# Peptides against a protein of PDB entry 4CIC, part 65

Target 1, 148 residues: chain A of PDB entry 4CIC
Amino acid sequence: KVSTKGHYGVQAMFDLAQHFGEGPVSLKSIAERQGLSEPYLEQLIAVLRKAGLVKSVRGAQGGYILAREPRDIKVGDIIRVLEGPIAPVESVSQDDPEHSLKFDFSVTKSVWEKVKKSIEEVLDSITLADMLKDAEEAQMAQGYMYYI
Target 2, 147 residues: chain B of PDB entry 4CIC
Amino acid sequence: KVSTKGHYGVQAMFDLAQHFGEGPVSLKSIAERQGLSEPYLEQLIAVLRKAGLVKSVRGAQGGYILAREPRDIKVGDIIRVLEGPIAPVESVSQDDPEHSLKFDFSVTKSVWEKVKKSIEEVLDSITLADMLKDAEEAQMAQGYMYY

## One batch from the design tools (peptide; made by RFdiffusion4, then SolubleMPNN)

Design b2_p15_8_s3 (from b2_p15_8, 10 letters changed)
Fold by OpenDDE base, seed 5:
Structure b2_p15_8_s3 (fold): chain B 148 residues (1-148), chain C 147 residues (1-147), chain A 15 residues (1-15)
Amino acid sequence: as target 1 above (148 residues)
Amino acid sequence: as target 2 above (147 residues)
Amino acid sequence: MKWEDYIELAEGYEI
């Protein structure tokens, strides 16, 4: 499950990728296009900025830009910034000390580590540039469906 | 994220796999070995039984057994039974109808579908028999560290 | 959000 934070973070970053090279984009415009609340987007962008994935541009035409080219930003980079390390297993809350015999059964842990690794590999294999290409291909395919 | 339900479900099924062929195992004994509350385990076992992954044996020595051999039960089968289809995206709670413009942006959806597929492939590649083998190998490795 | 929370949330929503 991608958290709402991860999901919307990827959407916001993808919006910035679509406008890469066009100059700064306002948070308001991103929020409107992506169906996000502006306050929620402000929180996401603050985290992404702190991680160096986005830059703030000051001025009357100020806003945000990608800090790197779309090809140099992996989906995995965005997710790690927003959600931290990909952990496959819910850490049983420390709050029940008696039953938190974390039977750290090494074998069950290894299953979840394999899942984690697989997720990381997938997310690290997809860049914002790949997403831009996929969007363009999808638009072309839709265009061909209207001409047939 | 494997839910607590999925995690403990796999642990309980693995416990039953370790005792496969030894006869029925009591829920109490599984709960004690796996550090689970018995009431929570009862809920998990009820779901697993309904799905046909475990069988209940009645009698004084009653309990539960795997319904199939460990090699015929994938981790993915257990997870799908306990948690349903592996969904990669948190559906935004329907509670904010105005901002729930599900921008079903096809491209972002495709990313999460790739993640889903990858998880399914991993979980479907691991059987309880594979887990038993891994446990045996780990025990052997520990034995060699003591000599 | 922890990734653990992410996977749990995914499984709870039938897409």
Scores: peptide ipSAE 0.162, ipTM 0.774, DockQ to the pose 0.180; fails the geometry check
Fold by OpenDDE base, seed 3:
Structure b2_p15_8_s3 (fold): chain B 148 residues (1-148), chain C 147 residues (1-147), chain A 15 residues (1-15)
Amino acid sequence: as target 1 above (148 residues)
Amino acid sequence: as target 2 above (147 residues)
Amino acid sequence: MKWEDYIELAEGYEI
């Protein structure tokens, strides 16, 4: 599961990628397009900015831009910034706070490490440029469905 | 991230795999070995039993056994039983319950579907027999470090 | 449990 934070963070970064080269985008406009609360988006953008994935532009036409080209930003980079290192399983079960999972069982640990590695490999294989391409292909496919 | 339920479920199933062929194992003994609460383990075992991954044996030496050989039980089978179908991201953020992620954004959905598929492939590639083998190899490696 | 919660929990476990 990608956290809501990771999900919305990727959406916000993708919105900025779609407007890359068009100048600064306001938080309000991103929030409206992506269906996000503006205050929540402000928190996400603050983290992404601190990590150097987003830049703020000041002025009357101020807002935010990607700090790098879409091809130079992996989905994995966004997730690592928002969620921290893709750490394997520390579920503090809310239902039993006293059972700190001392996950000392080496074999079960290995299973989840394999899962973690697989997730990282997938997320690091996808750039914002790849997402832009996929969006264009999807729009073209929808456009072709209207012409038939 | 695996849920606590998935994690403990795999641990409990692995414990049953380690005792496969030795007869029924008590819930108490599994709970003690795996550091689980017995009541929580009862809930997990009830789900696993209903799914046909575990069998209950009645009698004085009663308890639980794997319903199939360790080689015929994937980690993915255990997880799907405990957590349901690996459905893509409907994160109800606890911090903002009103924002139901209408994940209508097709492209972001595709990213998470790729992640899901990758996880399923990993979990379906690992059997309880593979875990037993890995445990044996780890024990041998520890034994060699003492010599 | 929804799969989304599962992935979130798996990421939260330090393995």
Scores: peptide ipSAE 0.162, ipTM 0.774, DockQ to the pose 0.463; fails the geometry check
Fold by OpenDDE base, seed 2:
Structure b2_p15_8_s3 (fold): chain B 148 residues (1-148), chain C 147 residues (1-147), chain A 15 residues (1-15)
Amino acid sequence: as target 1 above (148 residues)
Amino acid sequence: as target 2 above (147 residues)
Amino acid sequence: MKWEDYIELAEGYEI
């Protein structure tokens, strides 16, 4: 499961990737395109900027740009910045706040470590450049469906 | 991320797997061994029973047993029963309840579908029998460290 | 949000 924060963070970063090389993009324009509240996006961008994934450009045409090329930003990098380390198990549930997972059952922990590793491998295998390519392919496929 | 419900569900099912063939185990004994509240475990077991992963045995020596052999129960089956389908993205966040993920961005969705698939593959590759084997190996390794 | 909380939330929602 990806948090809303992770989901929207990837969407915002993908929007910046789509405009990479076109200059700074305003938060307002990203928010409008991605269906995000501007205040929520401001919080996400602040974290991403602090992590060095996004740069702020000042001036009349100010806004945000990717700090690196889309090929140099993994989805995993975005998620780790927004969510912290990909942890497989919650230490505290809302369902039983009194029972912290005290029992570090080594065997059950190993299951979740395998899940964690698998998620990390997937997210680290996908760059913003891969997402751009997938978007282009999807647009072409839709274009061909209108011509058939 | 595995919910506490999923985590404890797997622990409870693993406890039942460790006692498989020994007869019915009381909820109290599972709760004590797994560090769970008995009421919380009762809720988990009710769901697992309804899904046909656990059987209730009535009588003076009543309790719960696995409904199938440990090799025939995947961790993925337990998680799907407790959590439902492994969904990659929350539809509603506590952080922005006013903004439902309306934008089904096909490309971002595909990322999460890949994550989902990967999680499902991992969880479906692990049975309770595999967990039992891993526990035995871990106990042997600890036993050799004390000698 | 901890990543742990995120995975929990993902399991609970049928997409």
Scores: peptide ipSAE 0.158, ipTM 0.777, DockQ to the pose 0.172; fails the geometry check
Fold by OpenDDE base, seed 4:
Structure b2_p15_8_s3 (fold): chain B 148 residues (1-148), chain C 147 residues (1-147), chain A 15 residues (1-15)
Amino acid sequence: as target 1 above (148 residues)
Amino acid sequence: as target 2 above (147 residues)
Amino acid sequence: MKWEDYIELAEGYEI
């Protein structure tokens, strides 16, 4: 499962990618287009900004822009920033010694490491530019369905 | 993240795989070996049994066995039984209409579908027999480090 | 949320 945070983060970054080169986008406009709460989006954008994926522009026509070109931002980069390192298994908190899953089963750990690697490979194979292309293709396909 | 349920479920199934052909294994013995609470393991085994991955044997020497050979049980089969269909994104519960993520963004959905497919492919590529082999190889490697 | 928490939540919700 991708967290709501990861999902919304990718949505917000994709919105910024769609407006890349058009100048700064307000949080309000992103929130409205993406169906996000503005306060929640503000938290996401703050994290993404701190990680250098987003830049803030000050002033009356201020807002946010991608800090890099859409082709230079992987979905994996967004997810790592928002969620931390991609890990397939919840580290059972050390705090309950009785439920200390001695995850010492090297074999079960290896299964989850394979899953992790696969997720990372997929997410690192998709850029915001790829998503823009997919959106354009989908719009063209929809446009063709309206003309038929 | 794989849930604790999925993790422990795979551990319990792996324990049963290690004893496959040796007869029924008690829940107590699985719980002890895998560091699981017996009540929690009972719940997992009940689900796995209902799904036909595990069989119960009755009697004083009763317990549980794999219902199929280790090679015929994928990790993906275990996870699907315990967790349901592998979903890459948490379905925001329909109950909060204001936070109804209109996941209508077809493009973002497609990203998560690609992740889902990749996870399914990995989990379906690993059987309990593969895990048994990996364990044997790991034990041999450890044995060689002690010599 | 950590990725671990996210995947755990994903598996725990019966859709």
Scores: peptide ipSAE 0.150, ipTM 0.775, DockQ to the pose 0.178; fails the geometry check

Design b2_p15_8_s4 (from b2_p15_8, 10 letters changed)
Fold by OpenDDE base, seed 1:
Parts: sequence; C-alpha cells; structure tokens
Structure b2_p15_8_s4 (fold): chain B 148 residues (1-148), chain C 147 residues (1-147), chain A 15 residues (1-15)
Amino acid sequence: as target 1 above (148 residues)
Amino acid sequence: as target 2 above (147 residues)
Amino acid sequence: IEWDDIIELAEGDEY
C-alpha cells in the first residue's frame, strides 16, 4: 500500500508531467488542481526537488518543472523518494535467542519480501509518460461517450 | 506494506499450521513461541475464529486449531480477515466538481489499483502449506550447513 | 485498521 504522502506526491508529479514543456507551474496552481493544501505541497515538492525529480524556476513566472522527461520518472522513483525504501515489515527485534522463533520469523519475512518485490516491480513498470498516455486514452473514451 | 496486525496474525496462523494434527494449542504456547503478548493474541484469535479460520477446543487440553487444512488457507485470506478488503487508496472525497481533478484522480487511482491487484495475487498465491514447506526446506538447508 | 493505515505505519518507522 501507498501512504497519503506517496499518493499526493504521485498526483503532484503527474500534474507537473501534464504541464511538461509548457514552462514552470506555480505551487498554487498544482494545489488547486490536485486538491492539496499549499503548505503540504510545499513539503512534498521540497523532498522531490532535493531528490532531483523536480526543479525550481525563479522569476515572475517562476514555479516548478519536472527535472526529467515524464518517460524517465517511474512511479517507483517517486515513492522511494517520499516514503524511503519500500521496507516490507519492520524487523521485530532480532534479540530473542531461541532458534525456533528466528526460523518462523524468516518464513513470515519471506512472505513480506515477496509482497515488497511485487510492489516494486509494479511501481517501476509505470512511468509518468505511461500515466499521461492512460489519461489521454481515458479522455478520448469519455469524449466518445458524449458523441454516442 | 502489511500492518503489525496482519504480520502477527500470519505468525499466529503459521504457528497453528506447524501444530496442525497434533491437537489444540494453548494461546499461551503460541504467544511464547511467536513473541506475542497473550492479550493481543486473544484479540487476533477472536477475529480469526469469527471468520472461520480458527476453531476453539474446550477442555483441560483445550485451545485453538486451524479450522481448515494449511493448504486451504491462503495468506490473503488471513490478511483480508484481519485488515478487511485490501482497499486501494481511500477515495479522496469525490465532491470536487472540477472535471480535471476527477480525471487525474482516476489515473492515480488506477496506479494504486494495479499495486493492490499485485499484492492480492501474491498473498493469494501463498498458503500456510507453502509456508510449512518453505520452513522445512530452510531447516534442511541449515542442517546441511553443519555437516 | 484500514489498509491505508497499514501503509502509513510501515512508512513511518524510517523516522
């Protein structure tokens, strides 16, 4: 599962992808379009900028842009930046010395590692360019539904 | 990611699977072997029992058993019982009328639905019997490292 | 515990 932080981070990055090539977008405009609070978005953008996914542009028409093309940003890259490494389960303290407990822990850990790997594979398979394409296809499908 | 509740629930169910066919296991013995508090385990077992994954046995040698064979219990079944349906990201309130927001929401929602589906597929592919087999294989591998 | 809380709890421990 993805946190609220990851969810809103992907939304903000997707908004920047939709405006890619149009110049810098203000935080206010992103916040309004994505239903985010401006202060919360500032925090997200600060992290994304530090990670090199977003660039700030200064000036009267200043704002933010994607630091890379949408095809070069995976959803997994955004999530790793905002949430850190997809940690499977917190390591319950290794300190219980009884050998049997360590073994049962290893088997249950392997289940969560499989889940983690599956999440990583999915998120690394989706780029912002894929999301833009899916958006365009969905808009076209809605447009056709109004003409029928 | 799986909650602490899901994690410990799977551990408790796995403990019951390891003792399947040996008769009822006391909550105390499960708690001791799995490093769980007995009161917390009682809450988990109550939910699992209500869902029909665990049975209580009464008497002096009373306790709990799996309600089904380990092969007939998926990890996904345990997680759904403890955590509810793997809900995708909570629907942020549909009430913002601007059409563009709904669309962006739909695309981001589709990403999380793909993640959800992948998690469900993984968890539904693993049974308690698979976990027992993996445990046996790991024990054998450790035994061979001592020779 | 809603599944969204599970995600948040698993992410929160890096702080």
Scores: peptide ipSAE 0.090, ipTM 0.773, DockQ to the pose 0.329; fails the geometry check
Fold by OpenDDE base, seed 2:
Structure b2_p15_8_s4 (fold): chain B 148 residues (1-148), chain C 147 residues (1-147), chain A 15 residues (1-15)
Amino acid sequence: as target 1 above (148 residues)
Amino acid sequence: as target 2 above (147 residues)
Amino acid sequence: IEWDDIIELAEGDEY
């Protein structure tokens, strides 16, 4: 599962990928297209910029661009920046110290590590370029349905 | 990712698998072994029982047993019962109606559907019998380190 | 946001 933060982060990065090569995009325009509040998007973009996935451009036509080509940004890179390491299970340890899982159930932990690895493999297999291609294919398929 | 509920549900079911064929296990004994509060475990067991994964046995030696053999219970079955369908993304629609994702970003949705499918495949590939085997192998490996 | 918050959030939506 992906948090709202991860979901919106991928949406914002995908918006920047759709405009890659067209110059800087304003936060306002991204927020409007992605249905995000501008203050929330500002927080996401600040994290993504600090991680070197996004660049700010200053000036009258200022805004944000991808720091790398869409093919060089994995969905996994975005998620790791926003959420940290892909963890399969909440570390029950932080919020309820009384229910600190004293039993390092190595077996149950191994199940969640397998889930983690699978999620990482999927997210690292998808680039922003793959998402752009999927969007083009979906638009073409919809276009064909209007002509039939 | 798996919630605390899913995690503890799998632990409770694994405890019942370790005692499979030995008769009914008390909630108290499961709670003590798994480090769970008895009231919390009672809620988990109620859901698992309603789903037909666990049976209650009445009497002086009453308690709970697996409703099926450990090989016939997937981790995915436990998670689906406790958490519902394995959803890849929060539907942003319920808590902030103003930020209802009006954009059915079919492309971003497809990414999360791929993640969902991958999680389902992993969880459906692991049975309680596989977990029992892994526990035995881990105990043997630890036993060899002590000698 | 810990990874568990991500799953809890996605499960809350189907109900």
Scores: peptide ipSAE 0.092, ipTM 0.783, DockQ to the pose 0.145; fails the geometry check
Fold by OpenDDE base, seed 5:
Structure b2_p15_8_s4 (fold): chain B 148 residues (1-148), chain C 147 residues (1-147), chain A 15 residues (1-15)
Amino acid sequence: as target 1 above (148 residues)
Amino acid sequence: as target 2 above (147 residues)
Amino acid sequence: IEWDDIIELAEGDEY
């Protein structure tokens, strides 16, 4: 499970991507569309804004926009901002002095580093633009199934 | 982070792989070598045994052995036994009736399914025999740095 | 621990 934070962060960013070019979107409208509590979304948006993925617009039609085009935001960028670097397994304390334990630790650590690297590669291969395209394709496919 | 359960499960299985062919290993000796509590290791070994990855041997030199050769046990097999199938994101409740929310949900779900598949492929590509080989290579490299 | 918890733990423990 992607943390609830990562999951909802990607959903909120995807909502902003769907409205990219339409102007600022209110937190309330994002929260309603994504099934999020407004206070929780406020925390996510604050982090994403601080990282420069989202901009706040002031005024009567104020709200939030993507700070970059959907093609220039990877899912990996969102996850790293919200969750930090994709850390593999917690370093079991380096303090075990016996040579044998250090060795076993290094091998098991390498397994989790491979998993980490694979996750990073996947998340860095997917942009918000790719997600928008997948959404359009799914909508077209559903439209075709209603006409058959 | 792999769960503590998955992490320690792989360590315990790797310990049994290092001793494969030497006969049964006691839980106490595994716990001492892996820095695990014996009661916690007992729970892990019980699950691994039920799944057929570990065998118990009875007698004065009783203990546990791998049920298969290290080459025939993937890290993915260990993790699936301990953690269950790599489930993607918890299904946010299907109960949101509006068509738009269902669609956004499907796209985000597909991202996590891709992540899941990638993790499965990595974990299924690594056997306990591969880990043993990596251990031997690391030990040889360390031995060469001391000369 | 569900795999969901594994992915969550991978992301959470850097702080």
Scores: peptide ipSAE 0.113, ipTM 0.779, DockQ to the pose 0.394; fails the geometry check
Fold by OpenDDE base, seed 4:
Structure b2_p15_8_s4 (fold): chain B 148 residues (1-148), chain C 147 residues (1-147), chain A 15 residues (1-15)
Amino acid sequence: as target 1 above (148 residues)
Amino acid sequence: as target 2 above (147 residues)
Amino acid sequence: IEWDDIIELAEGDEY
């Protein structure tokens, strides 16, 4: 599962991709467009900035920009930064040491590893540039539906 | 992410697959082998039984069996029964109605749909029979390392 | 919570 954090992180990064080359975007404007709370977005952006996916620009027209071109940022890169390594299974809360998932069965682990690999392959196959293209195509398709 | 419920459900179903054809297995014995609490396993088995993946056998030697052959049960079938349709994204806790994710962007949805499809394809490609075979191969490989 | 509910919640489909 992608967490809410991963989901919103991809949305915020996609917003920055849509404005790539237009200069720095304010957190407020991203929050408004993406339906995010500004404090929550600030936390996401802080993590993304620390990972080198986002840059902050200072000044009156300050804000945030993508640190790399949209084609050089995979969805998988965003998810790994926000959630860590893609895990297909939720970590059972460590609090019950007796319920240590004795993952004794190598076989069950192998199933989840296959799922993990598949998720990673998908997320690493999609860039922010691919998402921009898909958005443009969707807008064109909608535009054509309004002209019919 | 697969929940703990999905994970343990696959383990319990795999235990039943390992004993398929040997007769009914007690919940106690499954719980002991899989490191599960018996009450938790009872809840899992109840769901799996209702979905027709497991059968209960009554009597002194009563217990549970797979309702179908291991080759006819996909991991995806188990996960869908325990967790419902495979979702790639965790639900945001409903408690903040103001944080209604206006997922206005069809594009972000399409990313998660691609992930969902990929997970489904993987889980539907693996049967309990495949898992049994993998276990046998792993045991043979371990047996060869001890010689 | 069914995974579809999780997707819908994650996709912001307010039921």
Scores: peptide ipSAE 0.052, ipTM 0.775, DockQ to the pose 0.090; fails the geometry check

## One batch from the design tools (peptide; made by RFdiffusion4, then SolubleMPNN)

Design b2_p16_1_s1 (from b2_p16_1, 7 letters changed)
Fold by OpenDDE base, seed 5:
Structure b2_p16_1_s1 (fold): chain B 148 residues (1-148), chain C 147 residues (1-147), chain A 16 residues (1-16)
Amino acid sequence: as target 1 above (148 residues)
Amino acid sequence: as target 2 above (147 residues)
Amino acid sequence: SLSKGDILEIPEERPL
């Protein structure tokens, strides 16, 4: 599961990808299109900017742009910035060192590591450019369905 | 991410797999070995029993056993019973139907569906028997490191 | 407090 933060972060980054090359986009316009509160989006954008995924542009036509091309931003990059390392299990408190010594703990840990690796592989295989392409294909498919 | 409930549920089921064929195991003994509270384990076992993954045995040597062989229980089966369907995103409240109509929503949803499918494939590829084998291999590897 | 990624809803077991 991705948190609401990761979900909305990917939506906001995808909105910026759709407008890539059109110039800076205002937070207000992203918030309206993505159905996010502007204050919540400000927090997301601040983190994404600090990580170097987004740039702020100053001036009358100021706002935000992607810091890299859509093909150079993986969904995994966005999630790692917003949520940190993809953990397959919420950290059962590593604070009990006695549990770490139990043989059973190592085997169950390996299951979760396999899940983690699988999630990472999926999220690292999808770029914002892939999402843009999927969007175009879906629009074309809808356009064809109205003409039949 | 698997919840603490899913994590401890898999540990409890794996403990029962290690004792498969030895007869019923008490909740107390599972709790002690797995470092779980007995009341918490009772809740997990009740759900697992209702789903038909565990059986209760009555009597002086009463307790719990796996309802199926370890090879016939996937980790995915345990997680689905304890957590329900593997959801890739916490349900952003579907309560705004206007958001569901936005094109951007469909594309982001497809990303999460790919993640879901990937998790399901991994968890459905691992049985309790695979975990037992991995345990034996790890014990053998440790035994060889001391010699 | 931006909740760490709720991948699976862990019910917050209240600390005893």
Scores: peptide ipSAE 0.028, ipTM 0.801, DockQ to the pose 0.253; fails the geometry check
Fold by OpenDDE base, seed 1:
Parts: C-alpha cells; structure tokens; sequence
Structure b2_p16_1_s1 (fold): chain B 148 residues (1-148), chain C 147 residues (1-147), chain A 16 residues (1-16)
C-alpha cells in the first residue's frame, strides 16, 4: 500500500497541477478540494517545498505553486520525496553472518526487487501532465454520458 | 512495502518448496533455517493451511508439506492469502459523497490501480518453482566462482 | 495491528 502520506501528497500535487498557470493556490483551498486537514497538508507541502517540487508565493494572493511544469514532475518523484526510496522489503538486519540464511534471503530478496522495479517503472512513467490529461478525458466522457 | 507477514510467509513457503518430495518438515526446522520464531511461524502456517497451500502430516515424522507442487503456487497466491487482496492504497473511507473530491479521487485512484496491477502481474508471474530454479542457478554461480 | 492491506507500507523496524 502507498502510505496515506504518499496518497495525499499525490492528491495535493495534482491539485496544484490543475491550477498551474493560474497563480498561487492557498493551502485552505487545496485542503477543501482534496478533503485534507489543513495542518496535515502544511506538513506535506513543507516536505514537497524542501524537495523543490513546490514553491511558496508571499503576499495577499499568496500560496503555493508547482516549482516545475506538470510534465516535469513524475508521480515517482513525489513518492520518493514523501516516503523515501521505494523499498519493497524492509532490510532484515544483515547481522547473522554464519547461518545458511544468506542464500534463501537472496532468492526472496530478488522477488521483492522485481516488485520494487515494477512499482518504480509505473510511478516514473506517470507525470502530473498525464494525470491532467486523464482527468480531462474522464470529464469529457462524463459529459458525453449526460448528452446520450 | 510487503508486510513482514508476507515476507516471512514467502520464506516459509520457499523452505517447504526446497524440501518438496522429502516428506513432512517440522516447524522447528523451518524456523531455524529461515530465522523465524516458532510461534510466529505457527501463526503463518495456520493461515497457509486454512487456505490450502500447506498440509499438516501427523505422526512421529509429522510436520508440514506443500499442498500443491511448487509450480502450482504463485508468490501472488501466498501474498493474497496472508495479506488479502493486493490493495495499492488504503481505502480512504468513501463516506463524504458530496464534495467535488470524486473526480480527483478517480484520477489518483487510477494511478494506484496501475501500481496494483503491476504488482499483481509480477507476483503472479513468479512461482515457487521459479524461486527454486533461481536458487539453483545462484548456487551454481557461487560454485563456479571458487574454481 | 498490522492492517491487512498495506502492501506498500513496510512498517519501519520498530525494534521490538
């Protein structure tokens, strides 16, 4: 499972992508649209800002913007910033050097590395621009279902 | 991240696969080889047995065996039994029907469904027989580094 | 209680 942090981080970044070019968006407005608590969103945005994915704008119309174009932000970039490296398995402590455990550990580790690689490939293949396009296509499809 | 339960479940099932055809293996011997606590392994084996992946054999040489051949057990089957359906995201409670959240939720949901599908495809592509083969190949490669 | 569904969350090693 993607952590709640990763999930909500992608939602918040997607909200900023939907408003990209419209100027700064307030945390309150993002929180309201995405069903997030404002304090939780502040924590997420702080991490995303430190990583250079989001910028803060000061002033009366202050808030947050994407630091890059939606096409230049992968979902994988957001997840790595919020959750760290996509680790499929916890590092079981290497501490017992003597037991025959090394070999079985190697094979099971290889399974999880395959899972990791697969997740990374998927998340690195999806940009915020791809998500915006998918959203637009879904809106058009819903609009057509009301006209038929 | 695969849970500790999923990880150790795959290890225990792989140990049983390595001994497939040799007869029943004791939980103690699996626990010792896999670095698992015996009580924890008992809980895992109980779930795996209930799902029909493992059988218990009674008697003086009693223990556990795979209920199916290693080729007929996918890693995905083990994970689904231990963890349930591969859910890429926690089900955020559907409870607030009114807010405009439905659409953004749909797009983000689609991302996680893609991740889920990818994980399922990987885990369903790997059998215990594939793991046995990978183990044999790794042993041969280590043996050749000593010559 | 490890919730059943967290395939992507490996809980960090809390040393028991």
Amino acid sequence: as target 1 above (148 residues)
Amino acid sequence: as target 2 above (147 residues)
Amino acid sequence: SLSKGDILEIPEERPL
Scores: peptide ipSAE 0.027, ipTM 0.793, DockQ to the pose 0.162; fails the geometry check
Fold by OpenDDE base, seed 4:
Structure b2_p16_1_s1 (fold): chain B 148 residues (1-148), chain C 147 residues (1-147), chain A 16 residues (1-16)
Amino acid sequence: as target 1 above (148 residues)
Amino acid sequence: as target 2 above (147 residues)
Amino acid sequence: SLSKGDILEIPEERPL
């Protein structure tokens, strides 16, 4: 499961993508639209800003903008920033020396590496621009259903 | 991240696959080889048995066997039994009505559905027989490095 | 309640 952090991070970044070129968006407005708590969003935005995916704009109409164009931000970039390297398996804490997986079974590791690679390929194939396009297509499809 | 439960479940099933055709394997022997606690392994095996992936054999040489041939057990089957449906995102607990994701943004859901499908395709493409073959190939490769 | 093993585990929030 993508963490709640990754999920909400993608939602927040997608909200910023929808407003890209319109100027800075307030955290409050993002929180309201995305159904996020403002304090939680502040933490997410702080991480995303530090990673250079988001910029803070100061002033009376201050807020946040994407630091790059939507086409230049992959979903994989967002997930890596928020969750770190896409790890397909929880690191069994190496710290219990008694439960040291004596046999780092290379075969089981290989299975999880294949899963990792597959997830990375998918997440790196989707940009915020692709998500914007999919949203527009979905809105158009809904609009057509209201006119039928 | 695959849960520790899924990870150890695949290891335990792989151990049973390595001994397939040799008769029943004791939980103790699996636990020792796989570096698992016996109580934890008992819980895993109970779930796997209930799902029909493992059989219990009674007797003095009792233990567990695979219920199907290694080629007929996918890694995806093991994961689905232990973890349930492969969900790419934690279900944000629908139970907090105040944090109800008002906008089930179909687009974000679509991203996670693509991830889910990709994971399922990979896990359903790998059988315990494939893992056995990979282990044999790895052992052969190691054997050649020691010469 | 066996926590449904999330395939993408959230790093446990370090308890503050």
Scores: peptide ipSAE 0.025, ipTM 0.798, DockQ to the pose 0.130; fails the geometry check
Fold by OpenDDE base, seed 3:
Structure b2_p16_1_s1 (fold): chain B 148 residues (1-148), chain C 147 residues (1-147), chain A 16 residues (1-16)
Amino acid sequence: as target 1 above (148 residues)
Amino acid sequence: as target 2 above (147 residues)
Amino acid sequence: SLSKGDILEIPEERPL
């Protein structure tokens, strides 16, 4: 599962991708378009900026831009920056200390590793450019449905 | 994410698969071998039984058995029973009603659907029989390393 | 609050 942080991070990065080449986008405008709180978006953008996925532009027309072309940013890159390594199983919360014999059953671990790898492959196969293309295709398809 | 419930459910089902054909296994013995609390395992087994993946046997040698052959139980079947449908994204908890403008951004949703499908394909490709084989191969490989 | 959408976390092997 992608966390809410990962989900909103991908949304924010996708918004920046849609405006790539148009200049800096304000956090307020991203927040409004993506249905995010501005304070929450500020936290996400700070992490993404630190990771070098986003750049801040200063001035009256200041805001944020993608630090790379949309084709050079994978969804997997965004998720790794925001969430760290993709883990396929929830860490057993230490809340029951007495009975947590972590039988690290090697065979069950291998199942989860296969799931992890599969998720990584999917997320690394999708760029922001792919998402832009998918959005354009979806918009065209909707446009054709209204003209028929 | 596979929840702790899904993880332990797969462990418990795998334990039952290892003993398939040997008769009923006690919850206590499963709990001991899998490092689970017996009360937690009881809850898991109750769900798995209700779903028809496990059978209870009554009597002095009572316990649990797989309801099907290990080859007829996918990991995906176990996970769906314990967790329900595999959701790739956490549903934004309704707890902040004011700012939850669910911009159901269709394109981001499609990314998560691809992730979901990929997880489902993996989990549906693995049976308890495959896990048994992997365990046997691992044990043989370890045995050959000690000689 | 474990949000329902988290990517499957493999329990990290605690280093012995």
Scores: peptide ipSAE 0.027, ipTM 0.800, DockQ to the pose 0.150; fails the geometry check

